# Designs tried in a protein design run: peptides against a protein of PDB entry 3J47. Part 12

Target 1, 121 residues: chain A of PDB entry 3J47
Amino acid sequence: IRLTNQLKSLKGLQSKLKDVVEYLDKVINKELPINHTILGKLQDVFNLLPNLGTPDDDEIDVENHDRINISNNLQKALTVKTNDELMVIYISNLVRSIIAFDDLIENKIQNKKIQEQRVKD
Target 2, 26 residues: chain B of PDB entry 3J47
Amino acid sequence: NAQYHLLVKQGDGLLTKLQKYGAAVR

## One batch from the design tools (peptide; made by RFdiffusion4, then SolubleMPNN)

Design b1_p9_7_s4 (from b1_p9_7, 6 letters changed)
Fold by OpenDDE base, seed 3:
Structure b1_p9_7_s4 (fold): chain B 121 residues (1-121), chain C 26 residues (1-26), chain A 9 residues (1-9)
Amino acid sequence: as target 1 above (121 residues)
Amino acid sequence: as target 2 above (26 residues)
Amino acid sequence: LSEIESLLS
């Protein structure tokens, strides 16, 4: 029962990670703004990932080896997808910060030019 | 993992350069 | 803008 619930949870997480990657791709393409709620949910998923890989040391029945391999492969796939999502979020935040900073610099340059013109008049 | 770390390193470098540019414009 | 682009490269 616990292994089946873990596999279901991992599949759900993989689907959510795919959705986040798609969202992040849209953010990179400037189609959508960064959503902090999505980032918080991704962090929660990462905090839960280590708990999915701790085999409780109880009775290793040999029949569980195939299920353990599937769960490990799913966890690895989820970890890769989550890393990709975090990477996209990070890049998106950097790009937004750069754009905002560029606008700030341009505004400062314009204000300086206006002040210099007022002093010459 | 290696590609992710490389990308993060590049992003941190750009952020540092941006901060230096902002300080120079002040 | 050109200086920022140069810093980003």
Scores: peptide ipSAE 0.365, ipTM 0.874, DockQ to the pose 0.060
Fold by OpenDDE base, seed 1:
Structure b1_p9_7_s4 (fold): chain B 121 residues (1-121), chain C 26 residues (1-26), chain A 9 residues (1-9)
Amino acid sequence: as target 1 above (121 residues)
Amino acid sequence: as target 2 above (26 residues)
Amino acid sequence: LSEIESLLS
């Protein structure tokens, strides 16, 4: 039961991670806007990850230590991967914000020119 | 960590420049 | 646009 639940949880995590990657790819390709709710949830997951690798102070046999080390390495690898994904999202959002702001500025300049022309007429 | 902080710093710099430009156009 | 690009460079 416990191992089955762990495997199910791991599969669920893998599926969610895949969904995040797919979402990030769509965001990078400008197919979808950045979803702040997804980003916030990912950040929350990262903030919780350091606590998931703390072995309880109980006498864990040497065989469990190797498994724990493998799991910790996997968690670290997942953390690095997610950090990279968050970085990509951050940069993508920043670039989009800059582009949107540039368009806004251009629109404002054009509107001012139109108003100035109307006052001269 | 250092690369991340550098990237964030660069992004903040760009945002600041953009804000200054936006204020100048107003 | 050119001025913005110059500021962003």
Scores: peptide ipSAE 0.367, ipTM 0.874, DockQ to the pose 0.059
Fold by OpenDDE base, seed 5:
Structure b1_p9_7_s4 (fold): chain B 121 residues (1-121), chain C 26 residues (1-26), chain A 9 residues (1-9)
Amino acid sequence: as target 1 above (121 residues)
Amino acid sequence: as target 2 above (26 residues)
Amino acid sequence: LSEIESLLS
């Protein structure tokens, strides 16, 4: 039961990570705005990750130890993948913020020039 | 981890510079 | 734009 739930959660996480990567690619290509719902889902996955590595039962049979190691390695790999995805999201948000701010600055400069011209007239 | 932190730090630095520029233009 | 690029460099 626990392993099946972990595998199901992992498959779910993998699917969500794939969706996030695909979304991020669209965001990088300026096709879509950042969806906060996707970020929230990723955070939920991250909050579930610590629970995937905590054995509640002290009696971990040796057969479970290999599965736990595989699960931990996979969790680590997923953590790295998710970290990379979050990094891409962060960079994308940063770039968008920079562009938006640049446009704002240019707009402010233009408005100032228009005001200065009106004062001279 | 180190590369991620470096990237975040660089991004924060750029954001700070941008904020300073925006404040100077206002 | 050029001033921003200069500050970002």
Scores: peptide ipSAE 0.368, ipTM 0.873, DockQ to the pose 0.061
Fold by OpenDDE base, seed 4:
Structure b1_p9_7_s4 (fold): chain B 121 residues (1-121), chain C 26 residues (1-26), chain A 9 residues (1-9)
Amino acid sequence: as target 1 above (121 residues)
Amino acid sequence: as target 2 above (26 residues)
Amino acid sequence: LSEIESLLS
């Protein structure tokens, strides 16, 4: 039950993120007007993300292009780190589910043995 | 990347074993 | 099994 619910939630999140990306692409391509309410919610989400792109205040003189590349590299590195952490959590949950299923199988085998013994008696 | 894929492969192997046990108990 | 459970806890 828990693993199935987690998988369902993850699939739901993935679908929602895809919808957001598709919406943003349509707005960028001027196919749809900017919705200020959606934009505000997206801004709130980004504000909750660790500031991946605040250059330390001390490097005033780096050309804008190099700063964008550094920010993109940091974002990629953090995305990879987040994916790795989520994977570890996922595998841990998978193993827990496997253990629970193994216990269920053993219980079922024991119950069958008990029933077979009762039929022989 | 390689360690990640190895870990996923191990998880898939465990899942496959579990499925075989589940089928044998049915 | 118990060791795996401990790692997951």
Scores: peptide ipSAE 0.381, ipTM 0.871, DockQ to the pose 0.042; fails the geometry check

Design b1_p9_8_s1 (from b1_p9_8, 6 letters changed)
Fold by OpenDDE base, seed 2:
Structure b1_p9_8_s1 (fold): chain B 121 residues (1-121), chain C 26 residues (1-26), chain A 9 residues (1-9)
Amino acid sequence: as target 1 above (121 residues)
Amino acid sequence: as target 2 above (26 residues)
Amino acid sequence: DLLQDLLNL
């Protein structure tokens, strides 16, 4: 139950992120007018993302382009790490479900053998 | 990516074997 | 380590 709900929530988040990307692409291509309210809410979401690129306060003046690339690389690295962690949890729960099902089957076979012996006595 | 797809395919193969085993014990 | 974490979940 909990895993199915997490997977459903993740699929819902993925669908919403896809809709946001498709909307941003249409805005960039000038096919749709910029909705300032949607853009403001997206900016709020990006501002609530932990600023993954605080370089320690000791280098003044790397051009804004390199800071954006470093921040994007760190955000990408955290996204990959989170995906790997979620994959491990998914496989873990799959393997546990398989073991529990194998044990249930073996217990059922043993119970059937015990019943067949009791009917022959 | 390739290792992920291989691992998912192995998991699906194991799940299919388990379903066949569960049906044979029923 | 990951297998032990798998078993402890």
Scores: peptide ipSAE 0.447, ipTM 0.882, DockQ to the pose 0.023; fails the geometry check
Fold by OpenDDE base, seed 3:
Structure b1_p9_8_s1 (fold): chain B 121 residues (1-121), chain C 26 residues (1-26), chain A 9 residues (1-9)
Amino acid sequence: as target 1 above (121 residues)
Amino acid sequence: as target 2 above (26 residues)
Amino acid sequence: DLLQDLLNL
């Protein structure tokens, strides 16, 4: 039940993320007006992301283009790190589920052997 | 990349074994 | 027991 709920929530998150990307592409292409409420919530999510574009306030005069590239590289690195962490958690939960199912199978085989012995006596 | 694909392939192999054992115990 | 521990994780 819990693993099926986690898989359902992850599929729901993936679907919502796809819908957000499709919406952003339509907004970039000027096919849809910008919804200020959705944009505000996306800005709040980006503001809660650790500020991926402040080199310390003490470096004067790197062209705004290089700062945008460094910010995009750090955002990409954190997205990759988060994906790797989620993947390790997923694999760990899968391995635990496999071990528990193997033990359940072995217990069921043993119980069946005990019942077959009791029917022969 | 290569280690990731190897780990996924090992996971799929274990899942396939687990499905076969689950079917044999029914 | 182990299934309950997995359900509690």
Scores: peptide ipSAE 0.413, ipTM 0.878, DockQ to the pose 0.025
Fold by OpenDDE base, seed 1:
Structure b1_p9_8_s1 (fold): chain B 121 residues (1-121), chain C 26 residues (1-26), chain A 9 residues (1-9)
Amino acid sequence: as target 1 above (121 residues)
Amino acid sequence: as target 2 above (26 residues)
Amino acid sequence: DLLQDLLNL
């Protein structure tokens, strides 16, 4: 029962990471706006990741050294992958904010031209 | 780390240019 | 083009 629940939790995490990647790809492709709630939950998961790499110092059986190295390498690879994902989200937000501000500037220029025309009539 | 800081610095540079343009149009 | 004006600043 416990091992099956851990495997189910790990599969659920893998599915959720896949959903985040698919969401990021849609965000890059401008198909969806950024959801700040997903970003906050990702940051919370990252703040908890350092705690997954410290087994309490009280059960280092020598057979775990290779498993610990594989787990630490996997955790490091996952941390790098999501740092890259967060960076892509950040840049996508910056680019969208820039575009939205450019549109706001253009709208302001057009409104000013319309007011100047109305004062000349 | 260095590539991340470079990318953030480029983003901040673009944002600063955008702020200057928005102030010049005002 | 606003983007080109922004690039020239």
Scores: peptide ipSAE 0.398, ipTM 0.875, DockQ to the pose 0.013
Fold by OpenDDE base, seed 5:
Structure b1_p9_8_s1 (fold): chain B 121 residues (1-121), chain C 26 residues (1-26), chain A 9 residues (1-9)
Amino acid sequence: as target 1 above (121 residues)
Amino acid sequence: as target 2 above (26 residues)
Amino acid sequence: DLLQDLLNL
C-alpha cells in the first residue's frame, strides 16, 4: 500500500510540476498572470512530502533503512526542484512588477510634461 | 541555495533602484 | 527608455 501511495503522490506531483512549468512559460511569454491557487496547491503537496517520508511507527522493520535514505534523497531532490520553480515564479513576479512600475513612471513623466506645457501656454 | 540568494539580492537591488527612480520622478 | 536608464544607474 505505501509504495502505491508514494508512486501516486509522485505522479500527482510530477503532473502539478508540469502544469507549473507550462504556467511559468506562459508567464515568461506575458500571456497570463500568476495563479496563486496553483502555487498554494504546490505548497500543500510540498508540505505533505515530509509526511509521506515519516514511517508510521508500526512498520520499523530494520530492512527500511535503505528505503528511508532513498525517500530522504527523493524528498531533497523534490525540495530542490520545488525551490527552483518558486525561484522562477519569484523572478517572473519581480520582472512583471518592475515593468509595471516602469510603465507607471513613464506615464507620470508624460503627464507631468503635458501639465508643464499647459502652464506655459 | 547560494544562487537563489544571489538572484533574490539582485532582484531586490533592481527594485530599490526602481523605487529611488520613482521617488525622483515624483 | 526608463528601464535602460535604470539599468545604467
Scores: peptide ipSAE 0.410, ipTM 0.879, DockQ to the pose 0.014

Design b1_p9_8_s2 (from b1_p9_8, 6 letters changed)
Fold by OpenDDE base, seed 1:
Structure b1_p9_8_s2 (fold): chain B 121 residues (1-121), chain C 26 residues (1-26), chain A 9 residues (1-9)
Amino acid sequence: as target 1 above (121 residues)
Amino acid sequence: as target 2 above (26 residues)
Amino acid sequence: NLLQDLLNL
């Protein structure tokens, strides 16, 4: 039961990471706005990741050394991958904020031109 | 780390240019 | 183009 639940949780995490990547690709392609709820959940997962790498110091059987190294390498690879994902989300937010501000500036310029025309009539 | 800081610095540079442009259009 | 004006500042 416990091992099956861990495997199910890992599959759920993998599916969620895939959903985040697919969401990021749609964000890069300008198909969707950024969902801050996804970012918050990713941060929560990161805060929990350090706790996945500490087996309690009380069961170091020598057969676990290779499994611990593989687990630490996998955790490091997952941490790097999720850091890259967060970076892409951050840059996508900056670029969208810049575009939205450019549109606001253009709207302000147009409104000013319309007011200047109305004062000349 | 270094690539991340470079990318953030480029983003901050763009944001600063955007703020200057928004102030000039005001 | 606003983006071009931003690049020239």
Scores: peptide ipSAE 0.388, ipTM 0.867, DockQ to the pose 0.014
Fold by OpenDDE base, seed 4:
Structure b1_p9_8_s2 (fold): chain B 121 residues (1-121), chain C 26 residues (1-26), chain A 9 residues (1-9)
Amino acid sequence: as target 1 above (121 residues)
Amino acid sequence: as target 2 above (26 residues)
Amino acid sequence: NLLQDLLNL
């Protein structure tokens, strides 16, 4: 039960993240108007992320395009690291559930054998 | 990305086998 | 072995 709920929650999160990406792509392509409420919530999420692209306050001047690429690369690297960490947790929980389900099945097989023996006696 | 999708696919395969085994023991 | 039974199903 707990693991099926975790897997369902993870699939639900994955679907929601996909819907957010698809929405952002449609907004970037100007196919949909910018929803200020969604953009505000997305900004709140970015503001809660550790500031992955503050250059130390001492170099004003030159190349807005490379700084955006470096910030995007660091954010991508941290997204990958977070995905790898969540993946390890997911596998660990999956393995624990497989073990617990095997123990449950083995207990059920043993109980069935005991009942079949009691019906033959 | 590709390794993540492969691992999720393997996990879903194991879960499906586990469900079939649980149904066969029922 | 659990893993072997899961592999054979």
Scores: peptide ipSAE 0.403, ipTM 0.868, DockQ to the pose 0.013
Fold by OpenDDE base, seed 3:
Structure b1_p9_8_s2 (fold): chain B 121 residues (1-121), chain C 26 residues (1-26), chain A 9 residues (1-9)
Amino acid sequence: as target 1 above (121 residues)
Amino acid sequence: as target 2 above (26 residues)
Amino acid sequence: NLLQDLLNL
C-alpha cells in the first residue's frame, strides 16, 4: 500500500511535469498566450531553487557566456545530486519492502503448517 | 545514467518477482 | 531461504 501510493504519486508528478514542459514549449513557440498566474508560480519555484547562477556579487567582468556555463554546470550538479538522493531513497524503500514481505511470507507458511498439524491430530 | 537505468530495471524485476511469489503463497 | 527462492523464480 505505501509503496504503491508513492509510485502513483511519482507517476502523477512525472505526468504533471511533462504537461508543464509541453505548455512551456507551446508558449515559447507563441502557440499559446502567456498565463501570468502560471508564470508567477513557476517564478516562485525557480526562486525557491538554490540560486543556480549568482556568482557572488563581487566578481565584476566575467563574460555573460561564462556565467551561463557556470549556472548550467551548477544546475546539472544539483539535478544529479537530487537524482542520486531519490535513487538512494528508492533502493532503501525497496529493500525495506522486500524484508517486510519475506517476514510476512515466512509467518504465513508457519501459520499454514500449524493449521495442517492441527487437522491431522 | 546507464548504471541508474540498470539499477531501476533490476529493482522492477525484483518487485515483479516479489508480487508473483506473494500471489502464489496466498 | 525464501528470498533465494524468489530470486530463482
Scores: peptide ipSAE 0.402, ipTM 0.871, DockQ to the pose 0.013
Fold by OpenDDE base, seed 5:
Structure b1_p9_8_s2 (fold): chain B 121 residues (1-121), chain C 26 residues (1-26), chain A 9 residues (1-9)
Amino acid sequence: as target 1 above (121 residues)
Amino acid sequence: as target 2 above (26 residues)
Amino acid sequence: NLLQDLLNL
């Protein structure tokens, strides 16, 4: 049962990661705003990953030590991958915020120049 | 981890410069 | 471009 649940969760996470990557590509291409709901669902999956790695205290057979190490390595690899995706999201948001603020500043400068011209006439 | 912090720090630096410029144009 | 000026500062 445990292995099937881990595989199902991994497939679900892989699908979500693919959706996040596709979303990031659309964000990079300036086609869509960030959907915080996708990010929240990714965080929820990530918060469930530590719980998928905890042995129920009743199945500590000595034969599981290699499986625990494999699970921890996979969790670490997934943590790194999720961190890289969150980083790309963060940078994409930062760049968008910078562009939006640049446009606001430029609009303000133009409005100020128009007002200064109207006061001289 | 270190590359992430470097990238975040660079982004925060740009944001701070942008805020200063926005305040000077105000 | 203000972005270019900010990049050069």
Scores: peptide ipSAE 0.396, ipTM 0.872, DockQ to the pose 0.014

Design b1_p9_8_s3 (from b1_p9_8, 6 letters changed)
Fold by OpenDDE base, seed 5:
Structure b1_p9_8_s3 (fold): chain B 121 residues (1-121), chain C 26 residues (1-26), chain A 9 residues (1-9)
Amino acid sequence: as target 1 above (121 residues)
Amino acid sequence: as target 2 above (26 residues)
Amino acid sequence: DLLEDLLKL
């Protein structure tokens, strides 16, 4: 039962990860705003990943030590992959904020030039 | 980690330049 | 473009 739940959670995580990548591509292409709800649900899945790797203290058979190390390595690899996705989101947001601020500055400069021309006439 | 910090640092550098530019236009 | 000038600085 545990292995099937882990595989289902992994498939669900992989699907969400794909949806996040597809969403990031749309964000990079300026087609959509960031959905913070997807990000929150992703963070919740990640906060549950440490709990998926903690064996209940009652199943420490010596044969599980290799399985625990594999689970921890997989969890670490997944955490790195999500940090990379969160990084792409962060950069995409930063670039969008920079563009929006640049447009705001340009609009302010244009408005100032128009006001200076009207005061000189 | 190191590439992440480098990229965040580059982003912060751009944001700081943008803030300086916004202050110079103000 | 102001963005291009900002990238050059």
Scores: peptide ipSAE 0.402, ipTM 0.876, DockQ to the pose 0.015
Fold by OpenDDE base, seed 4:
Structure b1_p9_8_s3 (fold): chain B 121 residues (1-121), chain C 26 residues (1-26), chain A 9 residues (1-9)
Amino acid sequence: as target 1 above (121 residues)
Amino acid sequence: as target 2 above (26 residues)
Amino acid sequence: DLLEDLLKL
């Protein structure tokens, strides 16, 4: 039960992330108008991410394009690291549950064999 | 990305096999 | 081991 719920939750999260990416691609391609409410919520999610691209508050002026690319690359690297960590946790939980299910099936097979022997005696 | 999709696909394959085995033992 | 057989299928 717990694992099936975790897998369902992870599949639901994956589907929602895919829908967000597909929406962003349609907005970038100008196929859909920018929904300010969705963009605001997405900005709130990005603002809750640790701002790993603030250089200290003491240099105003001149080169907004390369700093945005560096911040985006660092945020991408952290997103990849977080995805790899979540993946390791997911696989570890999957393996643990495969083992627990294998043990349950083996116990069920043994119980069935014992019942079939008792019916033949 | 590609390694992630491969690993998720492998996990889904194992889960499908496990479900088939659980149904065959039922 | 059933796990090894399940991995081979």
Scores: peptide ipSAE 0.419, ipTM 0.873, DockQ to the pose 0.014; fails the geometry check
Fold by OpenDDE base, seed 1:
Structure b1_p9_8_s3 (fold): chain B 121 residues (1-121), chain C 26 residues (1-26), chain A 9 residues (1-9)
Amino acid sequence: as target 1 above (121 residues)
Amino acid sequence: as target 2 above (26 residues)
Amino acid sequence: DLLEDLLKL
């Protein structure tokens, strides 16, 4: 029962991580707007990930050393991959904000030209 | 870390330029 | 172009 529940929880976590990646890909592809609440929760999860690789120093059986190194390397690789995904999202948001502000500036210039024409008539 | 900070700094530089442009067009 | 003017600042 306990082991089956742990495996179910791990599968649920894996599915949720996949849903997050699919969401991030849709946001990068401009299919969905960025949800700042999802991004904040992702950052919180990643700030907690360094603690997931330190089992408290009190029960490391020597047979787990290779499995721990593989798990830590996989966790580090996953952390790097997600840091890169978050960086791409941040840059994409910056570029979108720049374009939207450029369009706002152009609209303001056009409105000013229209007002100057109306004062000359 | 260093490349990430460089990219963020470059983005902040672009935002600052954009703010100056928006103030000059006002 | 506004983008070209932004690059000149």
Scores: peptide ipSAE 0.373, ipTM 0.872, DockQ to the pose 0.013
Fold by OpenDDE base, seed 3:
Structure b1_p9_8_s3 (fold): chain B 121 residues (1-121), chain C 26 residues (1-26), chain A 9 residues (1-9)
Amino acid sequence: as target 1 above (121 residues)
Amino acid sequence: as target 2 above (26 residues)
Amino acid sequence: DLLEDLLKL
């Protein structure tokens, strides 16, 4: 139930993220008016994303373009790190489920052999 | 990278064993 | 039981 609910929640998040990207592309192409309420909620999500693109308040004079590139690289590195961590957790849970199922199968094979011996006696 | 591919390959080997045992119990 | 517990996970 917990893993199935996590997978369902992740699929729901992936679908919703795809819908947000498609909406943003339509807004960039000027096909749809900017919904200020959706933009405000997206901005709140981006503000809750750790703004790990603030180099210490003491570096005056790097071009705004290089700061944006460093911030985007760090956000990408964190997204990759989070994806790798989630993938390791997923594989670890899969391996644990496989081991538990292998033990269940072995127990069923042993129980079947014991029943076949009892029918021959 | 190499440890990740090794872990995936071990998972595939276990999955293949699991399929063989599941077929032998049926 | 174990399969139901695995499905409950």
Scores: peptide ipSAE 0.400, ipTM 0.875, DockQ to the pose 0.025

## One batch from the design tools (peptide; made by RFdiffusion4, then SolubleMPNN)

Design b1_p10_1_s1 (from b1_p10_1, 6 letters changed)
Fold by OpenDDE base, seed 3:
Structure b1_p10_1_s1 (fold): chain B 121 residues (1-121), chain C 26 residues (1-26), chain A 10 residues (1-10)
Amino acid sequence: as target 1 above (121 residues)
Amino acid sequence: as target 2 above (26 residues)
Amino acid sequence: SELESFLESL
């Protein structure tokens, strides 16, 4: 039962990571805005990942040590991959904020110039 | 890890500066 | 522009 649950959780995590990659690619391509709700749910899933790799204390059969190391290395690799994905989302949000700010400043400058011209006429 | 934290710190600094500039232009 | 100067200060 525990091994089947770990395998199901790992498959669920892999599917979620794939969905995140696909979402990130769409954000990079400017096809979709960043959804903070998806990001928050993703972070929650990752905060739960350490608990999926802790065997309950009582029956450590020594033969599972190699599988535990492979699982921990895979979880670490998945965590790194997700951290990179979150970084790309963060950078994308930052760039969008800068562009939106630049447009707002330019619009304000133009509006000021138009008002100054109207006062001179 | 260290490069990631540095990048996040730089981005937070940029965002803070951007907010200050936006407030000064208002 | 003030914005460009600000971006350069970043």
Scores: peptide ipSAE 0.317, ipTM 0.864, DockQ to the pose 0.051
Fold by OpenDDE base, seed 5:
Structure b1_p10_1_s1 (fold): chain B 121 residues (1-121), chain C 26 residues (1-26), chain A 10 residues (1-10)
Amino acid sequence: as target 1 above (121 residues)
Amino acid sequence: as target 2 above (26 residues)
Amino acid sequence: SELESFLESL
């Protein structure tokens, strides 16, 4: 059961990492808006990873302590990797918001100049 | 964690400055 | 522009 859950989690993580990379590439290329649903699913899988790594209290065999530490280190490494990816997405969204706001401000300035010219004529 | 929070804080600072500028241009 | 000057101040 534990190996099958780890393999399923790893496959899910691999699929998510691929989706995040593909999403980041589309974000960099300005082709697509943020798919919040994919990010939400990514966060959900990460929030489930701690629960998938908790051995049910019934198999505290002392030999599993090294396997628990390896699982915790892998989970931590995966959490760091996803935090880095989420950070890149956040920065990308911030930059897009800044650019969109900049364009909005420039459009407002231009509209104001046009109105001031029409009042002087 | 600390570097992430610092980056988020810097981004929030930029957004706040941008909002102030947008309000001044209105 | 005033906007560019503001962006440079960021």
Scores: peptide ipSAE 0.315, ipTM 0.859, DockQ to the pose 0.041
Fold by OpenDDE base, seed 4:
Structure b1_p10_1_s1 (fold): chain B 121 residues (1-121), chain C 26 residues (1-26), chain A 10 residues (1-10)
Amino acid sequence: as target 1 above (121 residues)
Amino acid sequence: as target 2 above (26 residues)
Amino acid sequence: SELESFLESL
């Protein structure tokens, strides 16, 4: 029962991760804004991943070793994929912050020009 | 990892340039 | 404006 729930949770996580990748690709392509709620959920999943990979030492039946290795490899692959997604999100947020700062600078320059024009009039 | 660190470093460099520009416009 | 449009697209 626990393994089936873990597999279902992992499949759900994989599906969500796919949706996040697709979302991130759209953000990279400038088609959609970054959704912080999706990011928060991804981080929560990432923080839960180590807990999903600790076999409680108590039921290492030999048949589980191959499944554990596959699960660990899949978890590692999901962790790498999640890290790559988080990286893309981080870069996207950094770029957005840079752009917002550039707009702030431009707005300050414009405000200064307007003030200089008002003093000349 | 190395490509990521390079990209982060490039982003930090751009942020630093932007901060300098913002300070010059103040 | 182009930068703002880019921010809006993000």
Scores: peptide ipSAE 0.346, ipTM 0.862, DockQ to the pose 0.038; fails the geometry check
Fold by OpenDDE base, seed 1:
Structure b1_p10_1_s1 (fold): chain B 121 residues (1-121), chain C 26 residues (1-26), chain A 10 residues (1-10)
Amino acid sequence: as target 1 above (121 residues)
Amino acid sequence: as target 2 above (26 residues)
Amino acid sequence: SELESFLESL
């Protein structure tokens, strides 16, 4: 019962992580707007993940150790992948903010030039 | 983790520079 | 322009 519940919880987590990845891909592709609340919750999940990688030193038999190591390596790889995707979204948002600010600066410079021309006329 | 924090720090540095430039153009 | 020089410094 406990192992089945843990496996079900892990499968549920994997499914949710997949849904997050799909959402992140849509945001990267500009198909959906960025939801900062979702990103904040994802970041909180990542900050809690380091505590999942310390199995307490309970003597788990060598055969379970290899399966647990493979599962932990896969989970770590999925975590790294999701972290990289979050990073790409963060950088993409920063770049978009920079471009938008540059456009605002250029618009202000143009408006100033137009005002200076009108004062000379 | 360390690389992520470095990239975030670099991005924040760029935003700060951009804010300073925007303030100088005002 | 000063803006272009700033953008190039980024």
Scores: peptide ipSAE 0.319, ipTM 0.862, DockQ to the pose 0.044

